Peptides against a protein of PDB entry 8PQO. Designs and how they scored, part 44

Target 1, 252 residues: chain A of PDB entry 8PQO
Amino acid sequence: VLLKEYRVILPVSVDEYQVGQLYSVAEASKNETGGGEGVEVLVNEPYEKDGEKGQYTHKIYHLQSKVPTFVRMLAPEGALNIHEKAWNAYPYCRTVITNEYMKEDFLIKIETWHKPDLGTQENVHKLEPEAWKHVEAVYIDIADRSQVLSKDYKAEEDPAKFKSIKTGRGPLGPNWKQELVNQKDCPYMCAYKLVTVKFKWWGLQNKVENFIHKQERRLFTNFHRQLFCWLDKWVDLTMDDIRRMEEETKRQ

## One batch from the design tools (peptide; made by RFdiffusion4, then SolubleMPNN)

Design b1_p12_3_s3 (from b1_p12_3, 4 letters changed)
Fold by OpenDDE base, seed 4:
Structure b1_p12_3_s3 (fold): chain B 252 residues (1-252), chain A 12 residues (1-12)
Amino acid sequence: as target 1 above (252 residues)
Amino acid sequence: LPLELLYSRAGT
């Protein structure tokens, strides 16, 4: 098991982020070809549990059509079916990813708290001390180009170059986080993303777990760079506007 | 899989 807590600081409020996140997801999905193919939605309903209230979804991602024929033919039963259970109670979110074949030997869990701070809270997910001591805190700096793969880099999605016309935020210089505390008119937040990865196969555990974390970090980095650089596109949108965009994207 | 994008869509 490999646990890392990714802390993404953004010059937006928690309330703004709710809109921006949904917009950016919708926009990113539009840029992907065949984004909804092979996705089966089993459950999509409101939930209330232990004081948590939000939307619960259970989806199955059928990857049979997404892999080469020879892989499909050799794959064990259920190996290409990924289950995603998500509890979205913003500002708290939890997603659990499992696989039919690997069962308890495979788990990806992503738990996110969105807090109006600069990533200074320790153990925001309230892990047991014994578990918390094994968590690596990883700070993602959206302005740091060195954290972006060259193949992922786009100048129009570079927070170090972007200037928001509507808000005046940006560009983000090398000390933007330190400067933010002195800017009373600029909101900020941190997304605390605790990622738990378990791949309990002998000889492959560390390799696969590290690989998955690498991919998650890459995803979080690129996504939040986009989110910030698209600020002027979403900052004035309402939740109703976002919902319409999401519905349009789902139909594609 | 873009897991981050997936659970975000679940909220709406």
Scores: peptide ipSAE 0.066, ipTM 0.795, DockQ to the pose 0.238
Fold by OpenDDE base, seed 5:
Structure b1_p12_3_s3 (fold): chain B 252 residues (1-252), chain A 12 residues (1-12)
Amino acid sequence: as target 1 above (252 residues)
Amino acid sequence: LPLELLYSRAGT
């Protein structure tokens, strides 16, 4: 098991981020090859548990059409079906990813708290002290180009070059986080993403767990760079606007 | 790949 807490600091408010995240997910999904092909939605309903209230989703990703033919032919039954269970109770979110074949030997869990701070809180997910000491804290700086793979880099998605016309935020210089403290009119937040990865196969555990973390970090970095650079597209939208857009997309 | 955006989609 490998645990890391990714802390993503953004020059937006917690309330703004709720809209921006939903918009950016929708936009990123449009740009994805194959779109929603192979995705089965089993459950999509409101939930309430232990004071947590939000939306629960259960999806299956069927990867048979997304892998080479020889992989599909050799794959054990259930190996290419990924289950995603998600609890969205913003500002708290939890996602659990499992596989039918691997069962309890495979787990990706992502738990996120969105807080109006600069990533300074320790153990925001309230782990036991013995568990918390094994968590690596990883800061993601969306303005740091060195954290972006060359193949992923786009100038139009570079926070160091972008300036929001509607809000005046950006571009983000090398010391933008320190300077943010002195900017009374600029809101800020941190997304604390605790990622738990378990892959219980002898000889491959560490390699696969580290690989998955590398991919998650890459995803979080690119996504939040996009979210910020798309600020002018979503900052004036309301949650009602987003819900209408989602409903319109479902009709297509 | 669809797998890369799983969490982001789950957050909606």
Scores: peptide ipSAE 0.045, ipTM 0.779, DockQ to the pose 0.398
Fold by OpenDDE base, seed 2:
Structure b1_p12_3_s3 (fold): chain B 252 residues (1-252), chain A 12 residues (1-12)
Amino acid sequence: as target 1 above (252 residues)
Amino acid sequence: LPLELLYSRAGT
C-alpha cells in the first residue's frame, strides 16, 4: 500500500473551484476521444450517509476495446473491468476504484477535501497516527513548469503565462503562493487529495503502486493548470449554468 | 481522462 496526499493550492475560492472543476472536467472530456466508450453507469443517485449528503455514482469501465487484441484474449475474466464508486459531497469527495479480477488485491482510493487555506492542515482526512506517518505529502505547484512533462506542456495552459482578464489573477510567478497572502482580494484554496494505492501482486506491487501515483500526480497537475488557465471561461458561471451545460451535453 | 476526474461530473 502506498499513500500520498497531494496538495494543490489554487488562487480560487472553494466555491469558485466547484464551478471550475465541473467546467474543466467537461472541457477535458471533450478533448479526450473515446472517453465515454465502454463506460456503464450502474448507479447515479443522491445519497445521505453519516451526515454526508451528495451524489453517488457507480460506473464500470470496460477496457476490452482499449487494449490490444492479444491482451484481451489473454486477460482473465473480469480483469478488464474497472469499477468506480464515487461519493461527491463537495467540498468532500471520495472515489474508490476496484477491479473484478484483482478483488481485494487492487484498490485506488482518492479522498479529497477542499479547504480555504494554503495547504497547511495536517491530516485533514483524520487518519490514525500510525497510518498518517506513512503518508507522503506532495505539494503540486501549478506554476512550476518543471513538474510538467514536455509532451503535456501547452503555453495556453501555463499559469506562469496566463493573465485572467475577468479577475486580474495571474500570471503566477515563482513566489506566487507567498505573494498570495498579501493579496487580500485574491481568494485561495487547497485540494487535499489523499490517494491510497494498493496493488498486491508478487514482484509488481511497488512498481505498479508508484506508477499509478505518478499518473495521478500527472493528472492532477495538468488538470489544475487547465482549470486555472480557463478561469475566464468559467468564473462567471453559476452552478445552475453548469447543470444546464451538463444537461445539454447529455442530450448530445 | 483518468477515472478520478470522472466523479466530478457525476456529482452534479
Scores: peptide ipSAE 0.058, ipTM 0.788, DockQ to the pose 0.220
Fold by OpenDDE base, seed 3:
Structure b1_p12_3_s3 (fold): chain B 252 residues (1-252), chain A 12 residues (1-12)
Amino acid sequence: as target 1 above (252 residues)
Amino acid sequence: LPLELLYSRAGT
C-alpha cells in the first residue's frame, strides 16, 4: 500500500472551485479522444451517512473493447471490469476504484477535502497517527513548468502565462503562493487529495503502486492548470448553469 | 479520461 496526499493550491475560493471543477471536467472530457465507451452507470442517487450528504455514483468501466482480442479471450471473468464508487459531498469527495477479479488485491482510493487555506493543515483526513506517519505530502505547484511533461505542455494552459481578464488573477510567478497572503482581493484554497493505492501482486506491487501515483499526480497537475487557465470561461457561471450544461451534454 | 475526472462530472 502506498499513500500520498497531494496538495493543490489554487488562487480561487472553495465556492468558485465547485463550479470550476465541474466545468473543467466537462471540458476536458470533450477534449479526450478515448470516450466513455463501455461505461455503465449502475447507481446515481443522493445519499446521507454520518452527517455527510451528497451524491453517490457507482459506475462500471468495461474494458473488453479496449484490449486485444487475445487478452479478452484469456482474461478471467471480471478482470476487465473496473468499478468506480464515488461519494460527492463537496467540499468532501471520495472515489474508490476496484476490480472484480483482483478483489481486495487492488484498490485506488481518492479522498479530497477542499479547504480555504494554503495547504498547511496536517492530517485533514483524520487518519490514525500510525497511518498518517506513512503518508507522503506532495505539493503540486500549478505554475511550475518543471512538474509538467513536455508532451502535456500547452502554452494556453500555462498558469505562468495566463492572465484572467474577468478577475485579474495571474499570471502566476515563481512566488505566487507567498504573494497570495498580501492580495486581499484574491481568494485561495487547497485541494487535499489523499490517494491510497494498493496492488497486491507479488513482484509488481511497488512498481504498479508508484506508477499509479505518478499518473494521478500527472492528472491532478494538468487538470488544475486547465482549471485555472479556463477561469474566465467558468467564473461567472452558477451551479445551475453547470447543471444545465451537464444535462445538455448528457443528451449527446 | 481518468476515472477521477469522469466521476467529478457526474457528481452533481
Scores: peptide ipSAE 0.064, ipTM 0.792, DockQ to the pose 0.241

Design b1_p12_3_s4 (from b1_p12_3, 6 letters changed)
Fold by OpenDDE base, seed 3:
Structure b1_p12_3_s4 (fold): chain B 252 residues (1-252), chain A 12 residues (1-12)
Amino acid sequence: as target 1 above (252 residues)
Amino acid sequence: LPLSLLYSLAGT
């Protein structure tokens, strides 16, 4: 098991982020060719549990069409079905990814708290001390180009170049986080993303767990760079506007 | 990994 807490600081409020996240997810999904292929939505309903109230979704990603024929023919039953269960109780979110074949030997869990701070809270997910001491805190700086792969880099998605017309935020210089404290008119928040990865296959555990973390980090980095650079597109949208956009995206 | 796997906020 490999645990890391990714902390993404953004020059937006927690309330703004709720809109921006939904918009950016929808927009990114449109840009992903074939991203919706083989996706089955089993459950999409409200839930209430232990004082947590939100929306629960259960999706299955069928990968049969995305692997070579010989892999499909040799794959054990359930090996090519990925289950995603998500609890969205913003500002708290939880996603659990499992596989039918791997069962308890495979788990990706992503738990996110969105807080109106600069990533200074320790153990925001309230882990036991013994577990917390094994968590690596990883700060993602959306303005740091060195954290972005060359193949992922786009100038129009570079926070160090972007200037929001509507809000006046950006561009983000090398010391933008330190300067943010002195800018009373600029809100800020941190997404605390605790990522738990378990891949219990002998000889492959460390390699796969580290690989998955690298992919998650890459995804978080690129997504939040996009979210910020798309600020002018979503900052004036209401939640009702977002819901309409989501419905339109579901039809695609 | 598709972005939809991270948040599942908006259906693809």
Scores: peptide ipSAE 0.049, ipTM 0.775, DockQ to the pose 0.234
Fold by OpenDDE base, seed 1:
Structure b1_p12_3_s4 (fold): chain B 252 residues (1-252), chain A 12 residues (1-12)
Amino acid sequence: as target 1 above (252 residues)
Amino acid sequence: LPLSLLYSLAGT
């Protein structure tokens, strides 16, 4: 098991982020062809549990069409079906990913708290002290180009170059986080993303767990760079606007 | 898969 807490600081409010995240997910999805292929939505309903209230989703990703024929032919039953269970109780979210074949030997869990701070809270997910001791805190700086792969870099998605016309935020210089403290009119937040990866396979555990974390970090970095650089596209939208956009997309 | 994770986190 490998645990890391990714802390993504953004010059947006927690309330703004709710809109921005939904918009950016939708936009990113439009840019990716075939994203809906092989996705089965089993459940999409409100839930209430232990004082947590939100939306619960259960999806199955059927990867049979996404792998080479020889892999499909050799894959054990259930090996190419990934289950995703998500609890969205913003500002808290939890996603659990499992595989039918691997059962308890494979788990990806992503738990996120969105807080109106600069990533200064320790153990925001309230882990036991012994468990927290094993968590690496990783700060993602969306302005740091060195954290972005050359193949992923786009100038129009570079926070160090972008300036929001609507809000006046940006560009983000090397010391942008420190400067936020002095900018009374600029909101800020941190997404605390605790990622738990378990892959129990002799000889491959560490390799696969580290690989998955590397991919998650890459995803979080690129996504939040986009979210910020798309600020002018979503900052004036309401949650109702987003819901309408989602409904329209589902009908297509 | 990466996009799917984002969808779930966003509640979409």
Scores: peptide ipSAE 0.049, ipTM 0.785, DockQ to the pose 0.317
Fold by OpenDDE base, seed 5:
Structure b1_p12_3_s4 (fold): chain B 252 residues (1-252), chain A 12 residues (1-12)
Amino acid sequence: as target 1 above (252 residues)
Amino acid sequence: LPLSLLYSLAGT
């Protein structure tokens, strides 16, 4: 088992982020060729549990059409079915990823708190001290080009070049986080993403767990760079606007 | 993994 807490600081408010996240997920999904073809939604309902109130979803991702033929032919039964269970109680979210074939030997859990701070809170997810001491805190800087793979880099998604016309935010210089403290008119937040990865196969555990973390970090970095650089597209939208956009997309 | 799944993870 490998645990890391990714802390993503953004020059947006917690309330703004709720809209921006949903918008950016929708936009990224549109840019994917055939991304929704193998997705089955089993459950989508409100829930109340342990003081949380939000939306619960259970999805299955059928990957049979997404892998080469030889992989599909060799894959054991259930190996290409990924289950995603998600509890969205913004500003708190939890996602659990499992696989039918691997059962208890595979887990990806992502728990997120969105807080109006600069990533300074320790153990925001309230782990036991013995568990918390094994968590690596990883800061993601969306303005740092060195954290982006060359193949992922796009100038139009570079926070160090982007200037928001609607808000005046950006571009983000090398010391933007330090300078933000002195800018009373610019809101900020941190997404604290505790990622738990378990891949309990002898000889492959560490390699696969580290690989998954590298992919998650890459994803979080690129996604939040996009979210910020798309600020002018979503900052004036309301949650009702987002809901209407989702309904319109379902009808297409 | 599909980008839709990855972005779903990022958005949660």
Scores: peptide ipSAE 0.049, ipTM 0.787, DockQ to the pose 0.814
Fold by OpenDDE base, seed 2:
Structure b1_p12_3_s4 (fold): chain B 252 residues (1-252), chain A 12 residues (1-12)
Amino acid sequence: as target 1 above (252 residues)
Amino acid sequence: LPLSLLYSLAGT
């Protein structure tokens, strides 16, 4: 098991982020081919549990069409089906990913708290001390170009170059986070993303767990760079606007 | 997969 808590600092409010996240997910999905291919939505409903109220989704990702034929033919039953259960109770979110074949031997869990701070809270997910001591805190700096793969880099998605016309935020210089503290008019937040990866396969555990974390970090980095650089596109939208957009998308 | 995780986290 490998646990890391990714802390993504953003010059947006928690309330703004809710809109920006939904917008950016929708926008990013348009740019990806096969975003809905092989995805089965089993459940999409509101839930209320233990004081947590939000939207619950259960999706199955069928990877049969996304792997070579020989892999599909050799894959054990259920090996190419990934289940994703998600509880979106913003500002808290939880996603649990499992595989039918691996069962208890495979888990990706992503738990996110969105807080109006600069990533200064320790153990926001309230892990036991013994567990918390094994969690690596990883700060993602959306302005740090060195954290971005060359193949992922786009100038139009570079927070160090972007200037929001609507808000005046940006560009984010090397010390933007420190400077932000002195800017009373600029809101900020941190997404605390606790990622738990378990891959119990002899000889491959560490390799796969580290690989998954690497991919998650890459995703979080790129996504939040986009989210910020798209600020002018979504900052004036309301949650009602987002809901309407989602409904319109479903009708297509 | 990583992109799909974002979809679910966002409630899509």
Scores: peptide ipSAE 0.045, ipTM 0.777, DockQ to the pose 0.315

Design b1_p12_4_s1 (from b1_p12_4, 6 letters changed)
Fold by OpenDDE base, seed 4:
Structure b1_p12_4_s1 (fold): chain B 252 residues (1-252), chain A 12 residues (1-12)
Amino acid sequence: as target 1 above (252 residues)
Amino acid sequence: MPKELLYSLAGT
């Protein structure tokens, strides 16, 4: 088992992020439609548990060409069904990813708190001390180009180049976070994403777990760069607008 | 809602 807490600081408010996240997910989904995966929504309903209220979803991702070759070596093409169970109680959310073939030998859990701070809280997910001491905190700086793979880099998604016309935010220079502290008019938040990866196959555990973390980090980095650079596209949208956009995406 | 897996797989 490998645990890391990714902390993504953004120059947006927690409330803004809710809209931006949904928009960016929908937009990203539109860009990746067809030709390699099928998504089946099994459940989409409200839930309430232990005082936590939100939306629960259960989706199956039918994978064909989307998995790396080494994954196909472990699981036949026909066995590539991934289950995603998600509890969205924003500003808290939890996603659990499992595989029908791997069963208990495979788990990805992503738990996220969105807090109006600069990533300074320790153990925001309230792990036991023994567990928390094994968690690596990883800071993602969306303005740091060195954290982006060359193949993923797009100038239009570079926070160091983007200037929001609607909000005046950006571009984000090397010291943007420090400068943000002194800008009372600019909101900020941190997404604390605790990622738990389990791959119990002996001899491959470390390799696969590290690989998955590498992919998650890559995902979080690129996603939040997009989210920020798309600020002018979503900052004026209402939740109703977002819902409409999501419905349009489902039709594709 | 966040589609973590979809986006993750799309980026792989």
Scores: peptide ipSAE 0.043, ipTM 0.768, DockQ to the pose 0.175; fails the geometry check
Fold by OpenDDE base, seed 5:
Structure b1_p12_4_s1 (fold): chain B 252 residues (1-252), chain A 12 residues (1-12)
Amino acid sequence: as target 1 above (252 residues)
Amino acid sequence: MPKELLYSLAGT
């Protein structure tokens, strides 16, 4: 098992982020090939548990058509079915990813708190001390180009070049986080994303777990760069606007 | 595409 807490600091408020995240997910999904194909929604309902109230979803991703033929032919039964269970109780979210074939030997869990701070809280997910000492805290700086793979880099998604016309935020220089403390009119938040990866296959555990973390970090970095650079597209939208957009997308 | 899958698919 490998645990890392990714801390993504953004020059937006927690309330703004709720809109921006939903918008950016929808926008980013349009750019992905095969989006929606092979996705089965089993459950989509409100939930209330232990004082947590939100929306619960259970989806299955059938990857048979998404892998090469030789992989599909060699894959054991259930190996290409990924289950995603998600609890969205913003500002808290939890996602659990499992596989039918690997059962308890495979787990990806992503737990996120969105807080109005600069990523300074320790153990925001309230782990036991013995567990917390094994968590690596990883800061993602959306303005740091060195954290972006060359193949992923786009100038229009570079926070160091973008300036919001509607809010005046950006561009983000090398010391933007320090400067933000002195800028009273700019809101800020941190997304604390605790990622738990378990892959219990002998000989491959560490390699696969590290690989998954590398991909998650890459995804978080690129996504939040996009979210910020798309600020002018979503900052004036309301949650009701987002819901309408989602309903319109479902009709297509 | 759900936001969580956007996070998950990159890792798998």
Scores: peptide ipSAE 0.045, ipTM 0.773, DockQ to the pose 0.239
Fold by OpenDDE base, seed 2:
Structure b1_p12_4_s1 (fold): chain B 252 residues (1-252), chain A 12 residues (1-12)
Amino acid sequence: as target 1 above (252 residues)
Amino acid sequence: MPKELLYSLAGT
């Protein structure tokens, strides 16, 4: 098991982020070829448990069309089906990813708290001390180009180059986070993403767990760079606007 | 769709 807490600081408010996240997910999905292919939505309903209230989704990602033919032919039954269960109770979210074949031997859990701070809270997910001491805190700086793979880099998605016309935010210089505290008119937040990865296959545990974390970090980095650079596209939208957009997308 | 899985799968 490998745990890391990714802390993504953004020059947006927690309330803004809710809109921006939904918009950016939708936009990113449109940009990905075949992004919706092989996705089966089993459940999409409101939930309430233990004082937590939100939206629950259960999706299956069928990867048969996403892998080479020889892999598909050799893959055990269920090995190419990934289940994603998500509890969205913003500002808290939880996603659990499992695989039909691996069962208890595979888990990706992503728990996110969105807080109006600069990533200064320790153990925001309230882990036991014994567990928390094994968590690596990883700060993602969306303005740091060195954290972006060259193949992922796009100038139009570079926070160090982008300036929001609507808000005046950006570009984000090397010390942008430190400067936020002095900018009274610029909101900020941190997404605390606790990622738990378990892959219990002999000889492959560490390799796969580290690989998954590497991919998650890459995803978080690229996504939030996009989210910020798309600020002018979503900052004036309301949650109602987002809901309408989602409904329109479902009709297509 | 959770962005984490979406991009993870798209990046493979």
Scores: peptide ipSAE 0.040, ipTM 0.758, DockQ to the pose 0.172
Fold by OpenDDE base, seed 1:
Structure b1_p12_4_s1 (fold): chain B 252 residues (1-252), chain A 12 residues (1-12)
Amino acid sequence: as target 1 above (252 residues)
Amino acid sequence: MPKELLYSLAGT
């Protein structure tokens, strides 16, 4: 098991982020070809548990069409079905990813708290001390180009170049986080993303767990760079606007 | 909501 807490600081408020995240997910999904193929939504309903209230979703990603024929032919039953269970109780979210074949031997869990701070809270997910001491805190700086793969880099998604016309935020210089403290008119938040990865196959555990973390970090970095650079597209939208957009997309 | 998995699978 490998645990890391990714801390993503953004020059937006927690309330703004709720809209921006949903918009950016939808926008990114539209830009991806074939992203909707093989996705089955089993459950999409409100939930309430232990004082937590939000939306619960259960989706299955059928990967049979996404792998080479020889892999599909050799894959055990259920090996190419990925289950995603998500509890969205913003500002808290939890996603659990499992596989039918591997069962308890495979888990990706992503738990996120969105807080109006600069990533200074320790153990925001309230882990036991013994567990918390094994968590690596990883700070993602969306303005740091060195954290972006060359193949992923787009100038129009570079926070160091972007200037929001609607808000005046950006571009983000090398010391943008320190300077933010002195900018009383600019809100800020941190997404604390605790990622738990378990891959219990002897000889492959460390390699696969580290690989998955590398992919998650890449995803978080690129996504939040997009979210910020798309600020002018979503900052004036409301949650009702987002809901309407989602409903319209479902009808297409 | 399935951003993590979708992004990963789509290569984003």
Scores: peptide ipSAE 0.042, ipTM 0.765, DockQ to the pose 0.189

